# Peptides against a protein of PDB entry 4BOS, part 16

Target 1, 163 residues: chain A of PDB entry 4BOS
Amino acid sequence: PVLTRTVVPADNSCLFTSVYYVVEGGVLNPACAPEMRRLIAQIVASDPDFYSEAILGKTNQEYCDWIKRDDTWGGAIEISILSKFYQCEICVVDTQTVRIDRFGEDAGYTKRVLLIYDGIHYDPLQRNFPDPDTPPLTIFSSNDDIVLVQALELADEARRRRQ
Target 2, 163 residues: chain A of PDB entry 4BOS as posed
Amino acid sequence: PVLTRTVVPADNSALFTSVYYVVEGGVLNPACAPEMRRLIAQIVASDPDFYSEAILGKTNQEYCDWIKRDDTWGGAIEISILSKFYQCEICVVDTQTVRIDRFGEDAGYTKRVLLIYDGIHYDPLQRNFPDPDTPPLTIFSSNDDIVLVQALELADEARRRRQ

## One batch from the design tools (peptide; aimed at target 1 D70)

Design b1_p15_1_s4 (made by RFdiffusion4, then SolubleMPNN; from b1_p15_1, 7 letters changed)
Fold by OpenDDE base, seed 1:
Structure b1_p15_1_s4 (fold): chain B 163 residues (1-163), chain A 15 residues (1-15)
Amino acid sequence: as target 1 above (163 residues)
Amino acid sequence: MPGTREDIPLKEYVK
């Protein structure tokens, strides 16, 4: 088994596409973004006390309208929301720093998914198996630390290729 | 260009 990267389109919605890919078990659907953006907006709107202007940098309503645009970028806020929504840890390995940012790490989730991030673009990670009849795995046990090591190795290799 | 917002650090932003 080897951890591999699936390159998703470099459109304004690569975060959403990548999250959708891993949480749905390896389904590449670049058209998922509008619905994903609506989901974020709905959750943000549902709790204006938590998602305050101090957190959002704009009013709750303005943020909801902003994130639903097809040309705006998701970030840490969106990842945190999606982690909670899908009830899984979202681990983002950064190729610039070779570090993993873990979202939902203290929530007690039993599952984790992995993304690779280069400071601009997100891609999903998957475990490929030698058996061609066994589909790639995108949802891992939260106890599977080997996959985190493999993710760091991928990030380090990516960094070296840019040097 | 796709991805996260450049002015928002991934780990440090969300409270």
Scores: peptide ipSAE 0.037, ipTM 0.711, DockQ to the pose 0.449
OpenDDE base, seeds 2, 3, 4, 5: peptide ipSAE 0.033, 0.031, 0.032, 0.031; ipTM 0.682, 0.685, 0.681, 0.673

Design b1_p15_2 (made by RFdiffusion4)
Pose (drawn by RFdiffusion4):
Structure b1_p15_2 (pose): chain A 163 residues (1-163), chain P 15 residues (1-15)
Amino acid sequence: as target 2 above (163 residues)
Amino acid sequence: KPGEKLDLPLKPYVP
């Protein structure tokens, strides 16, 4: 089986669309993004002690309004929140310098999902099978460390191809 | 529409 990127639209909401694709087991639905952003705003507004002005670079309310727009990019704050909400590890494979940032690293989730990130775009990763009957898999066991190795190599290859 | 982003480290944010 081969680790594979599926290209989602680069419409400013790729982070949400990619996370949705992998946690829902391989469903591409760009319309999920406004609802996922509202979910983020709901969680950010619920903990102003943690989501402080220092962390957000603006007021809590300003951040909520900002993330609810259809043209703002999700990042680490959003990913950390979505990991907990979905109760899975979200591994972002960064092809800029070829590393993996593992959200939910120490929460003991049983599940793991992968996104590939080039500094500008987010796309989901999935495992494809050469058997006609076996559909791609987007959710992996937390014990499954080999998929992380394959993702690191895909990151190397993706970096080479992009250059 | 033009995209907007924040300059933040790509790392988990937890209490």

Design b1_p15_2_s1 (made by RFdiffusion4, then SolubleMPNN; from b1_p15_2, 9 letters changed)
Fold by OpenDDE base, seed 4:
Structure b1_p15_2_s1 (fold): chain B 163 residues (1-163), chain A 15 residues (1-15)
Amino acid sequence: as target 1 above (163 residues)
Amino acid sequence: MAGSREDVPLKEYKK
């Protein structure tokens, strides 16, 4: 089995498309972004004490309006929220630093999904199997540290290609 | 088409 990358469109909503892909078991649907943006806005609006201006960099309402635009980029705040919403660890391997940021690592989730990030674009990762009748796996055990090693290897290779 | 980059970077604002 090998860990591979599925390139999603660079349409300003790649984070949402990538998360949707992995949590839905490998479904590519770029049209999912508007609803996911609204989900983020709803969760942010529901807890203005936690999602304060200090966290958001703008007022709660301004952030909600901002994230619902089709041309704004999601980041760590969105990943944190989506990790909690889907009750899974979201592991982001960065090709610039060759490190993994694990969102939800202290929550005790039993599942993890993986994204690859280059500083401006997110793509989903999946495990491909030799058997053509076995579909790719996008949801892993949170105890599967092998997939994290494979993600680091994939990121290191990506970095070398850009050098 | 260029998107807004007022998002929070991973390395600085991990939750």
Scores: peptide ipSAE 0.037, ipTM 0.700, DockQ to the pose 0.550
OpenDDE base, seeds 1, 2, 3, 5: peptide ipSAE 0.032, 0.028, 0.032, 0.035; ipTM 0.685, 0.653, 0.693, 0.682

Design b1_p15_2_s2 (made by RFdiffusion4, then SolubleMPNN; from b1_p15_2, 9 letters changed)
Fold by OpenDDE base, seed 4:
Structure b1_p15_2_s2 (fold): chain B 163 residues (1-163), chain A 15 residues (1-15)
Amino acid sequence: as target 1 above (163 residues)
Amino acid sequence: LPGSFENIPLKEYKK
């Protein structure tokens, strides 16, 4: 079994497409972004005390309007929200630093999914199996530390390609 | 990307 990257379109919604891909078991749907953006805005709007200007960098309402645009980029705030929504740990391996940032790690989730991030673009990660009849795996056990090692190896290889 | 707006970096806003 090997961990591989599926390249999704760089259409300003790569984070949403990537998250959708991994949480739905490997379904590529670039059209999922508008609904996911609306979901983020709904959750942000529901808790203005937590999602304050200090967190958002703008007013709650301004952020909701901003994230619903089709040309704005999601980031750590969106990943945190989606981790809670899907009740899974979202692990992001950064190819620039070769480190993994884990979102939801303290929530006690039993599942984890993985993304690869290069500073401006997100892609989903999947485990491929030797048996061609066995579909790739995108949802892992939160106890599967091997997949984290494999993600670091993948990120290190990506970094070497850019050097 | 052309036409893109601001991005919220992973490092700055982890919760």
Scores: peptide ipSAE 0.037, ipTM 0.681, DockQ to the pose 0.437
OpenDDE base, seeds 1, 2, 3, 5: peptide ipSAE 0.034, 0.032, 0.035, 0.037; ipTM 0.678, 0.676, 0.675, 0.700

Design b1_p15_2_s3 (made by RFdiffusion4, then SolubleMPNN; from b1_p15_2, 8 letters changed)
Fold by OpenDDE base, seed 4:
Structure b1_p15_2_s3 (fold): chain B 163 residues (1-163), chain A 15 residues (1-15)
Amino acid sequence: as target 1 above (163 residues)
Amino acid sequence: MKGTREDIPLKEYVK
């Protein structure tokens, strides 16, 4: 079994497309972004004490309006929210640093999903199997540390291609 | 045309 990357469109909504892909078991749907942006805005709006200007860099309402635009980029705030919403650890391997940032690692989730990030673009990761009749896996056990090693290897290879 | 990023960077968010 090999961990591989599925390249999604760079249409400003790559984070949402990538998260949707992995949490839905490998479904590529670039049209999922508007609903996911609305979901983020709803969650942010529901807790203005936590999602304060100190966290958001702008007022709660301004952030909600901002993230619902079709041309704004999701980031760490969105990943943390989506981790909690989908009740899974979201592991982001960064090709620039060859490190894994884990969101939801302290929540005790039993499942993890993986994204690869290059500083401006997100793509989903999946495990492919030798048997062509076995579909790729996108949802892993939170105890599966092998997939994290494979993600680091994939990121290191990506970095080598860029250098 | 690229959108703007005004979110927290991963390196600063993840402790």
Scores: peptide ipSAE 0.034, ipTM 0.686, DockQ to the pose 0.515
OpenDDE base, seeds 1, 2, 3, 5: peptide ipSAE 0.034, 0.033, 0.030, 0.033; ipTM 0.704, 0.680, 0.661, 0.679

Design b1_p15_2_s4 (made by RFdiffusion4, then SolubleMPNN; from b1_p15_2, 9 letters changed)
Fold by OpenDDE base, seed 1:
Structure b1_p15_2_s4 (fold): chain B 163 residues (1-163), chain A 15 residues (1-15)
Amino acid sequence: as target 1 above (163 residues)
Amino acid sequence: MAGTFEDIPLKEYKK
């Protein structure tokens, strides 16, 4: 088994596409973004006290309108929300720093998914198996630390290729 | 990646 990267389109919605890919078990659907953006906006709007202007950098309503645009980028706020929504830990390995930022690590989730991030673009990670009849795995046990090591190795290799 | 807006940094807005 080897951890691999699936390159998704750089179409301003790579975060949503990547999250959708891993939480749905390896389904590449770049058209998922509009619905995902609406989901974020709905959750943000539902709790203006939690999603305050201090966190959002703009009013709650303005943020909801902003994230629903087809040309705006999601980030840590969206990942945090999606982690809660899908009830899984979302681990983002950064190729710039070769570090993993874990979202939902304190929530007690039994599942984790992995993304790779280069500072502007997100891609999903998957475990490929030698058996061609066994589909790639995108949802891992939250106890599977080997996959985190493999993710760091991928990030380190990516960084070296840019040097 | 081509886009009009900046991404939100992971370390700044983690919840």
Scores: peptide ipSAE 0.035, ipTM 0.681, DockQ to the pose 0.476
OpenDDE base, seeds 2, 3, 4, 5: peptide ipSAE 0.033, 0.030, 0.032, 0.029; ipTM 0.669, 0.660, 0.669, 0.637

Design b1_p15_3 (made by RFdiffusion4)
Pose (drawn by RFdiffusion4):
Structure b1_p15_3 (pose): chain A 163 residues (1-163), chain P 15 residues (1-15)
Amino acid sequence: as target 2 above (163 residues)
Amino acid sequence: AASDPAVAAKLAAMA
């Protein structure tokens, strides 16, 4: 089986679309983005002690309004939140310098999902099978460390191809 | 932006 990127639209909501794709087991639905952003705003507004002006670079309310727009990019704050909401590890494979940032690293989730990130775009990763009957898998066991190794190599290859 | 009501409902149930 081969680790594979599926290209989602680069419409400013790719982070949400990509997370949705992997946590739902391989469903591409760009219309999920407004709702996922509202979910983020709901969680950010619920903990102003943690989501402080220092962390957000603006007021809590300003951040909520900002993230609810259709043109703002999700990032680490959003990913940390979505990891908890979905109760899975979200592994972002960064092809800029070829590393993996593992959200939910120490929460003991049983599940793991992967996104590939080039500094501008987010796309989901999935495992494809050469058997006609076996659909791609997007959710992996937390014990499954080999998929992380394959993702690091895909990151190397993706970096080479992009250059 | 288009919104998916079924996703909204599922997210609300999961919350």

Design b1_p15_3_s1 (made by RFdiffusion4, then SolubleMPNN; from b1_p15_3, 10 letters changed)
Fold by OpenDDE base, seed 4:
Structure b1_p15_3_s1 (fold): chain B 163 residues (1-163), chain A 15 residues (1-15)
Amino acid sequence: as target 1 above (163 residues)
Amino acid sequence: MPVDEEVAEKLKKRM
């Protein structure tokens, strides 16, 4: 089994497309972003005490209006919210630093999904199997440390290609 | 948009 990257469109919604891909078991749907943006806005609006200007960098209402635009980019805030919503750890391997940021690591989730990030673009990761009849795996056990090692290897290879 | 480490850490502590 090998961990591989699926390149999604380099549009303003690559994070949402990538998250949707992994949590839905490998479904590529670039049209999923509007609904996911609205979901995030709803969650943020529901807890203005926590999602304050200190977290959002803007007022709660301003953020909600901002994230629902079709030309704004998701990041750590959105990943954290989606991790909680889907009840899974979201692991982001950064090709620039060869480091994994684990969102939801203290929540006790039994599942994890993986994204690869290059500083501006997100793509989903999947495990491919030798058997052509076995579909790729996108949802892993939170105890599967091998997949994290493989993600770091993949990021290191990506970094070498850019050098 | 870069993953803001400071924001990420604050949110990770909550979850």
Scores: peptide ipSAE 0.032, ipTM 0.681, DockQ to the pose 0.036
OpenDDE base, seeds 1, 2, 3, 5: peptide ipSAE 0.032, 0.030, 0.026, 0.032; ipTM 0.704, 0.675, 0.613, 0.689

Design b1_p15_3_s2 (made by RFdiffusion4, then SolubleMPNN; from b1_p15_3, 8 letters changed)
Fold by OpenDDE base, seed 1:
Structure b1_p15_3_s2 (fold): chain B 163 residues (1-163), chain A 15 residues (1-15)
Amino acid sequence: as target 1 above (163 residues)
Amino acid sequence: MPVDEAVAEKLKARM
């Protein structure tokens, strides 16, 4: 089995597309962003005490309006929220630093998904199998540390390509 | 929905 990258469109919604891909088992839907943005806004709006201006950098309402725009970019806040919503660890391997940032790592989730990040763009990762009739795996056991090693290898290769 | 401390930490790290 090999961990590979699926390149999603380099648009302002690549994070949402990538998350959707992995949590849905490998479904590429570049049109998923509006619904996911609305989902995040709904969650944020539902808990203004937690999602405060101190966390958001803007008022709760301002954030909700902002994230629902079609030209704003998702990041750590959105990943954190999506991790909680989908009840899975979201592991982001950064090709610039060759590090993995784990979101939801202390929540006790049994499953993890992986994204690759280059400082701007997000792509999903999946495990491909030799049998062409076996679909790629995007949802891994939280005990599967081998996939994290493979993700780091993939990131290191990406970094070397930029040198 | 409510988030745990780990999520809160990641949220703060964004800024």
Scores: peptide ipSAE 0.035, ipTM 0.665, DockQ to the pose 0.034
OpenDDE base, seeds 2, 3, 4, 5: peptide ipSAE 0.028, 0.031, 0.029, 0.030; ipTM 0.652, 0.642, 0.644, 0.650

Design b1_p15_3_s3 (made by RFdiffusion4, then SolubleMPNN; from b1_p15_3, 8 letters changed)
Fold by OpenDDE base, seed 4:
Structure b1_p15_3_s3 (fold): chain B 163 residues (1-163), chain A 15 residues (1-15)
Amino acid sequence: as target 1 above (163 residues)
Amino acid sequence: MPVDPEVAEKLAERM
């Protein structure tokens, strides 16, 4: 089995498209962002004590209005929220640093999904199997360390190509 | 937004 990258559109919603892809088992839906943005805003608005200016970098209301715009970019805050919502660990491998940042790692989730990040753009990762009739896997066991090694290898190769 | 480890840590404290 080989870990591969599915390139999603390079629009301002690539994070949402990528997360949706992996948590839904490999469904590419570039139109999923508006609803996901609304979901995040709803969650943030529901807990202003936790989602404070210290976390958001802006007021709770300002963030909610901001994230619902179709031209704003998601990041760590949104990944963390989506990890909790989908009850899975979200692992982001960075091609610039060849590091994996884990979101939800202490929550006790049994599942993990993987994204690849190049400093601007997010793409989803999937495991392909030799049998073409076996569909790719996007949801892994949180105990599967092999997939993390493969993700690092993929990121390292990407970094070498850009140097 | 980038993957900010500082933000991630703050959010992880609640989890």
Scores: peptide ipSAE 0.033, ipTM 0.697, DockQ to the pose 0.036
OpenDDE base, seeds 1, 2, 3, 5: peptide ipSAE 0.033, 0.031, 0.026, 0.031; ipTM 0.693, 0.691, 0.630, 0.686

Design b1_p15_3_s4 (made by RFdiffusion4, then SolubleMPNN; from b1_p15_3, 10 letters changed)
Fold by OpenDDE base, seed 2:
Structure b1_p15_3_s4 (fold): chain B 163 residues (1-163), chain A 15 residues (1-15)
Amino acid sequence: as target 1 above (163 residues)
Amino acid sequence: MPRDEEVARKLEERM
């Protein structure tokens, strides 16, 4: 089995597309962003005490209006929210630093998903199997540390190709 | 879009 990258469109919604891909078991849907943006806004609006201005960098209402725009980019806040919503650890391997940022790692989730990030663009990662009839895996055990090693290897290879 | 690691850390600490 090999960990591979699926390139999603380089648009302002690549994070949402990538997360949707991995949490839905490998479904590529670039049109998923509007609903995911609405979902995030709904979650944020539901708990203004937790999602405070100190966390959001703007008022709760301002954030909700902002994230629902078609042209705004998702980041760490959205990943954290989606991790909690989907009850899974979201691991982001960074090709610039060759490190993994783990969201939800202390929540006790049994599942993890992986994204690859180059400083601008997010893509989903999947495990491909030798048997062509076995579909790729996008949801891993939170105990599967080998997948993290493989993700770091992918990031290192990507960095080497750019340098 | 760069990740806001500081915000992420704050969120993780509260989760």
Scores: peptide ipSAE 0.061, ipTM 0.743, DockQ to the pose 0.036
OpenDDE base, seeds 1, 3, 4, 5: peptide ipSAE 0.035, 0.031, 0.035, 0.034; ipTM 0.679, 0.668, 0.683, 0.679

Design b1_p15_4 (made by RFdiffusion4)
Pose (drawn by RFdiffusion4):
Structure b1_p15_4 (pose): chain A 163 residues (1-163), chain P 15 residues (1-15)
Amino acid sequence: as target 2 above (163 residues)
Amino acid sequence: DTDVFKPLNTGEGPL
């Protein structure tokens, strides 16, 4: 089986579209993004003690309005939030310097999902099978550390190809 | 929660 990137539209919502694709088991639905952003705003507004002006670079309300736009990019705050909501580890494979940032690292989730990130774009990763009957898998066990190794190598290869 | 401090870019772009 081979770890594979599926290219989602680069419409400013790729982070949400990529997360949705992997947590839903391989469903591409760009229309999920506005609802996922509203979910983010709901959670950010619910904890102003944590989501402070210092963390957000603006007021809690300003951040909520900002993230609800269709043209703002999701990042670490959004990913941390989505990991908890979906109760899975979200592993972002950064092809800029070839590393993995593991959201939900210490929450003991049983599930793990992967995104590939080049500093500008987010796309989902999935495992493809050479058997005609076996569809791709996007959700992996937290025990499954080999998929993380394959993702690191894909990050190396992706870095080389992009250059 | 330290996950929010992972080094990832955020911003905005044209439609």

Design b1_p15_4_s1 (made by RFdiffusion4, then SolubleMPNN; from b1_p15_4, 6 letters changed)
Fold by OpenDDE base, seed 4:
Structure b1_p15_4_s1 (fold): chain B 163 residues (1-163), chain A 15 residues (1-15)
Amino acid sequence: as target 1 above (163 residues)
Amino acid sequence: DKDIFAPISTGSGPL
C-alpha cells in the first residue's frame, strides 16, 4: 500500500475540502466549505468562554463573521475544532519542515486522518492498495504509525523537489 | 498565509 496525495482546488477553502475528503472516506466536494465554515462558527459561538479572544486573536463574534467569509483561510484553530467535531486525530505533515503536527493527539481518538501542508495549501492523503477493487483508505487507526512514516517520506520527497 | 501555528487549546493539538 502507498500513501498518496489528492490535489484539491486552491480556492481559499482547501483546508475544509481536505478535511471533508478524509473524514468522509475520500469524497471530493469543494462545495462543502460554506457549510463547514458555518459549522465552525456555530461551535465557536456556542462557547465564548472557551473560544476566547486569547485563542481566536479577535472577539468571538468577529471570528465567527470572519471564518464564514469565502476567502478566509483556515488554520490550526479550525483544524482543532474539526478534530473535536469529527472525533478523530488530524495529522498535518508539513512539506517545508518534514514534521507532523497532530491535532487531537491527547483526546484518545481511535481514528486519524492525514493532510499535507506546504505553507499555503492543504491537500488530503490517502492509502492506495494494490488490489484495484479495494478503495483507498483515508481513515486510519490511531495506532497506525506506518502511515505517519509514509507521510514523512512523502513530505521529505516534496521538500527535496523544492530545494 | 494559512497559519498552522495559530493558537489552539490544550488537549486539541500540539500547542
Scores: peptide ipSAE 0.041, ipTM 0.736, DockQ to the pose 0.103
OpenDDE base, seeds 1, 2, 3, 5: peptide ipSAE 0.040, 0.039, 0.038, 0.040; ipTM 0.741, 0.738, 0.727, 0.740

Design b1_p15_4_s2 (made by RFdiffusion4, then SolubleMPNN; from b1_p15_4, 7 letters changed)
Fold by OpenDDE base, seed 2:
Structure b1_p15_4_s2 (fold): chain B 163 residues (1-163), chain A 15 residues (1-15)
Amino acid sequence: as target 1 above (163 residues)
Amino acid sequence: MKDVFANISTGSGPL
């Protein structure tokens, strides 16, 4: 078994495409972004007390309008929201720092998914198996620390290739 | 705040 990267389009919506890919078990659907953006906006709009201007950096309504644009980038706030929505830990390995940021790590989720991030682009990660009839795995146990090690190795290799 | 996480993009794009 090997952890591999699936390159998704760099179309300003790579985060949403990547999250959709891993939480849906390996479904690549670049057209998912508008609905993902709207989902986030709906969640934010539903709880203006929690999603305050202090958290969002703009008013609740302004954020909702902003995130629904097709040319705005998702980030940590959106990952946090999606982690809560999908009830899974979202682990993002950064190829610039070779570090993993874990979203939802304190929520007690039993599942984790992994993304790889290079500072401007997100891609999903998956575990491929030698048996061609066994589909790749995108949803891991939150106790599977081996996959985190593999993600760090993948990020380190990526960083070295840029030097 | 959106920039609470050091290693991950906090969101960007047209203002």
Scores: peptide ipSAE 0.043, ipTM 0.715, DockQ to the pose 0.420
OpenDDE base, seeds 1, 3, 4, 5: peptide ipSAE 0.043, 0.039, 0.042, 0.041; ipTM 0.714, 0.705, 0.715, 0.711

Design b1_p15_4_s3 (made by RFdiffusion4, then SolubleMPNN; from b1_p15_4, 8 letters changed)
Fold by OpenDDE base, seed 3:
Structure b1_p15_4_s3 (fold): chain B 163 residues (1-163), chain A 15 residues (1-15)
Amino acid sequence: as target 1 above (163 residues)
Amino acid sequence: MSDVFADISEGSGPL
């Protein structure tokens, strides 16, 4: 079994597409982005006490309007929100630094998903199996540290290729 | 492991 990258469109919504892909078990649907953006906005709007300007960097309403635009980029705050919503650890491996940022690692989730990030673009990661009848795996056990090693190896290789 | 989160916005911009 090998960890592989599925390239999603660079359409300003690659983070959302990538998250959707992994949490839905490998469904590539770039059209999911508007709904994902709205989901995040709804969550933020529902708890203005927690999602304050101190957290968001802007007012709650401003953030909600901003994130729902089709050309704004998600980041750590959106990943944190999605991790909590989907009740899974989201691990982001960075090809530039060859490090993994883990979101939701302290929440006690039993599942983890992985994204690969190159500084401007997100792609989802999946485990491919030699058995052609076994579909790729995108949702891993949070105890599966091998997948993290594989992600680092994949990132290091990408770094060496300057991509 | 505990990590200090870096800026991982899609455009590497600040939050």
Scores: peptide ipSAE 0.105, ipTM 0.724, DockQ to the pose 0.258
OpenDDE base, seeds 1, 2, 4, 5: peptide ipSAE 0.099, 0.084, 0.042, 0.091; ipTM 0.732, 0.728, 0.706, 0.729

Design b1_p15_4_s4 (made by RFdiffusion4, then SolubleMPNN; from b1_p15_4, 8 letters changed)
Fold by OpenDDE base, seed 4:
Parts: C-alpha cells; sequence; structure tokens
Structure b1_p15_4_s4 (fold): chain B 163 residues (1-163), chain A 15 residues (1-15)
C-alpha cells in the first residue's frame, strides 16, 4: 500500500474540496465548496461565545460573511470546525516544513484523514492498494501512525523537489 | 489557501 496525492483544482476552495474528498471516501466534487462555506458560517453564527472575535480575528458576523465569499481561503479555523463536524481527526502535512499539524487530536475520534499543504494549496491524500479492484482508502484509524510516516515522506520528497 | 494558522494565537492551537 502506498500513500498518494490527488490534485484538486486551485480555485480558492481547495481546502473544502480536499476535506470533502477524504471524509466522503474519495469523492471529488469541486462544487461542494459553497455548501461547506455555508455550513461553517452556520456553525460559527450559532455559537458566538465560542467563536469569538479573539478566535476569528474579526466579528462573528464579519467572519460569516467573509467565509461565504467564493474567493476567500480556508485555514486552521475552518479545518477545526470541519474536524468537529465530521467527527474525525484532520492531519495536515506541510511540504514546506515537513510537519504534520493534527486537528481534533484531543477529541477522541477513532478516524483520521490526511491533507497535504504547500502554503497556498491543499490536496487530499489516499492509500492505494496493489489490487486495482480495491478502492483507495481516505479514512484511517486514528491509531494508524504508519500513514503519518508515509505522509512525512511525501512532504519531504516534495520539499526536495522545490529546493 | 491562506496560512493554516491565520487568526490563531501562538498558544491556542487547533480548536
Amino acid sequence: as target 1 above (163 residues)
Amino acid sequence: DKDIFANISEGSGPL
């Protein structure tokens, strides 16, 4: 089994497309972004005490309007929200630093998904199997640390290519 | 996309 990258469009919504891909078991749907943006805005709007200006960097209302734009970029806040919504750990491997940032790691989720990030673009990761009839796996056990090692290997190789 | 840690303080980390 090998961990591979699926390149999604660089359309300002790659984070949402990538998350959707992995949590839905490998479904590529770039049209998912508007609804995911609305979902995040709804969650944020529903709890202004938790999603405060201190967390958002702007007022709750301003954030909700901002995230629903089709050209605004998602990041850690959105990943955290999506991790909680989908009840899974979201692991982001950074090709610039060869580090993995884990979101939802303290929530006790039994599942994890993986994204690869280069500073401006997100792509999903999946495990491919030798049997071509076995579909790729995008949802891993939260105890599967081998997949994290493989993700680091991918990131390290990507970094070397860009040196 | 934006810096993954935008709008997150140094000590807060992921939500």
Scores: peptide ipSAE 0.041, ipTM 0.709, DockQ to the pose 0.109
OpenDDE base, seeds 1, 2, 3, 5: peptide ipSAE 0.039, 0.039, 0.038, 0.038; ipTM 0.714, 0.711, 0.715, 0.713; seeds 3, 5 fail the geometry check

Design b1_p15_5 (made by RFdiffusion4)
Pose (drawn by RFdiffusion4):
Structure b1_p15_5 (pose): chain A 163 residues (1-163), chain P 15 residues (1-15)
Amino acid sequence: as target 2 above (163 residues)
Amino acid sequence: SEFEERMERLPSGEP
């Protein structure tokens, strides 16, 4: 089986669309983004002690309004929040310098999902099978460390191809 | 912190 990127629209919501794709087992639905952003705002507004002005670069309310827009980009804050909400490890494979940032690293989730990130775009990763009957798989066991190795190599290859 | 480092590598942004 081969680790594969599926290209989602680069409409400013790719982070949400990619996370949704992997956590739902391979469903592409761009319309999920406004609801996922509202979920983020709901969680950010619920903990102003943690989501402080220092962390957000603005007021808690300003951040909530900002993330609710259809043109702002999700990042580490959003990813940390979505990992907990979905109760899975979200591994972002960064092809800029070829490394993996593992959200939910120490929460003991049983599940793991992967996104590929080039500094501008987010796309979901999935495992494809050469058997006509076996659909791609987007959710992996937390014990499954080999998929992380394959993702690092895909990151190397993706970096070379992009250059 | 690790959280802040991740924010630098995977920032929130806009056009």

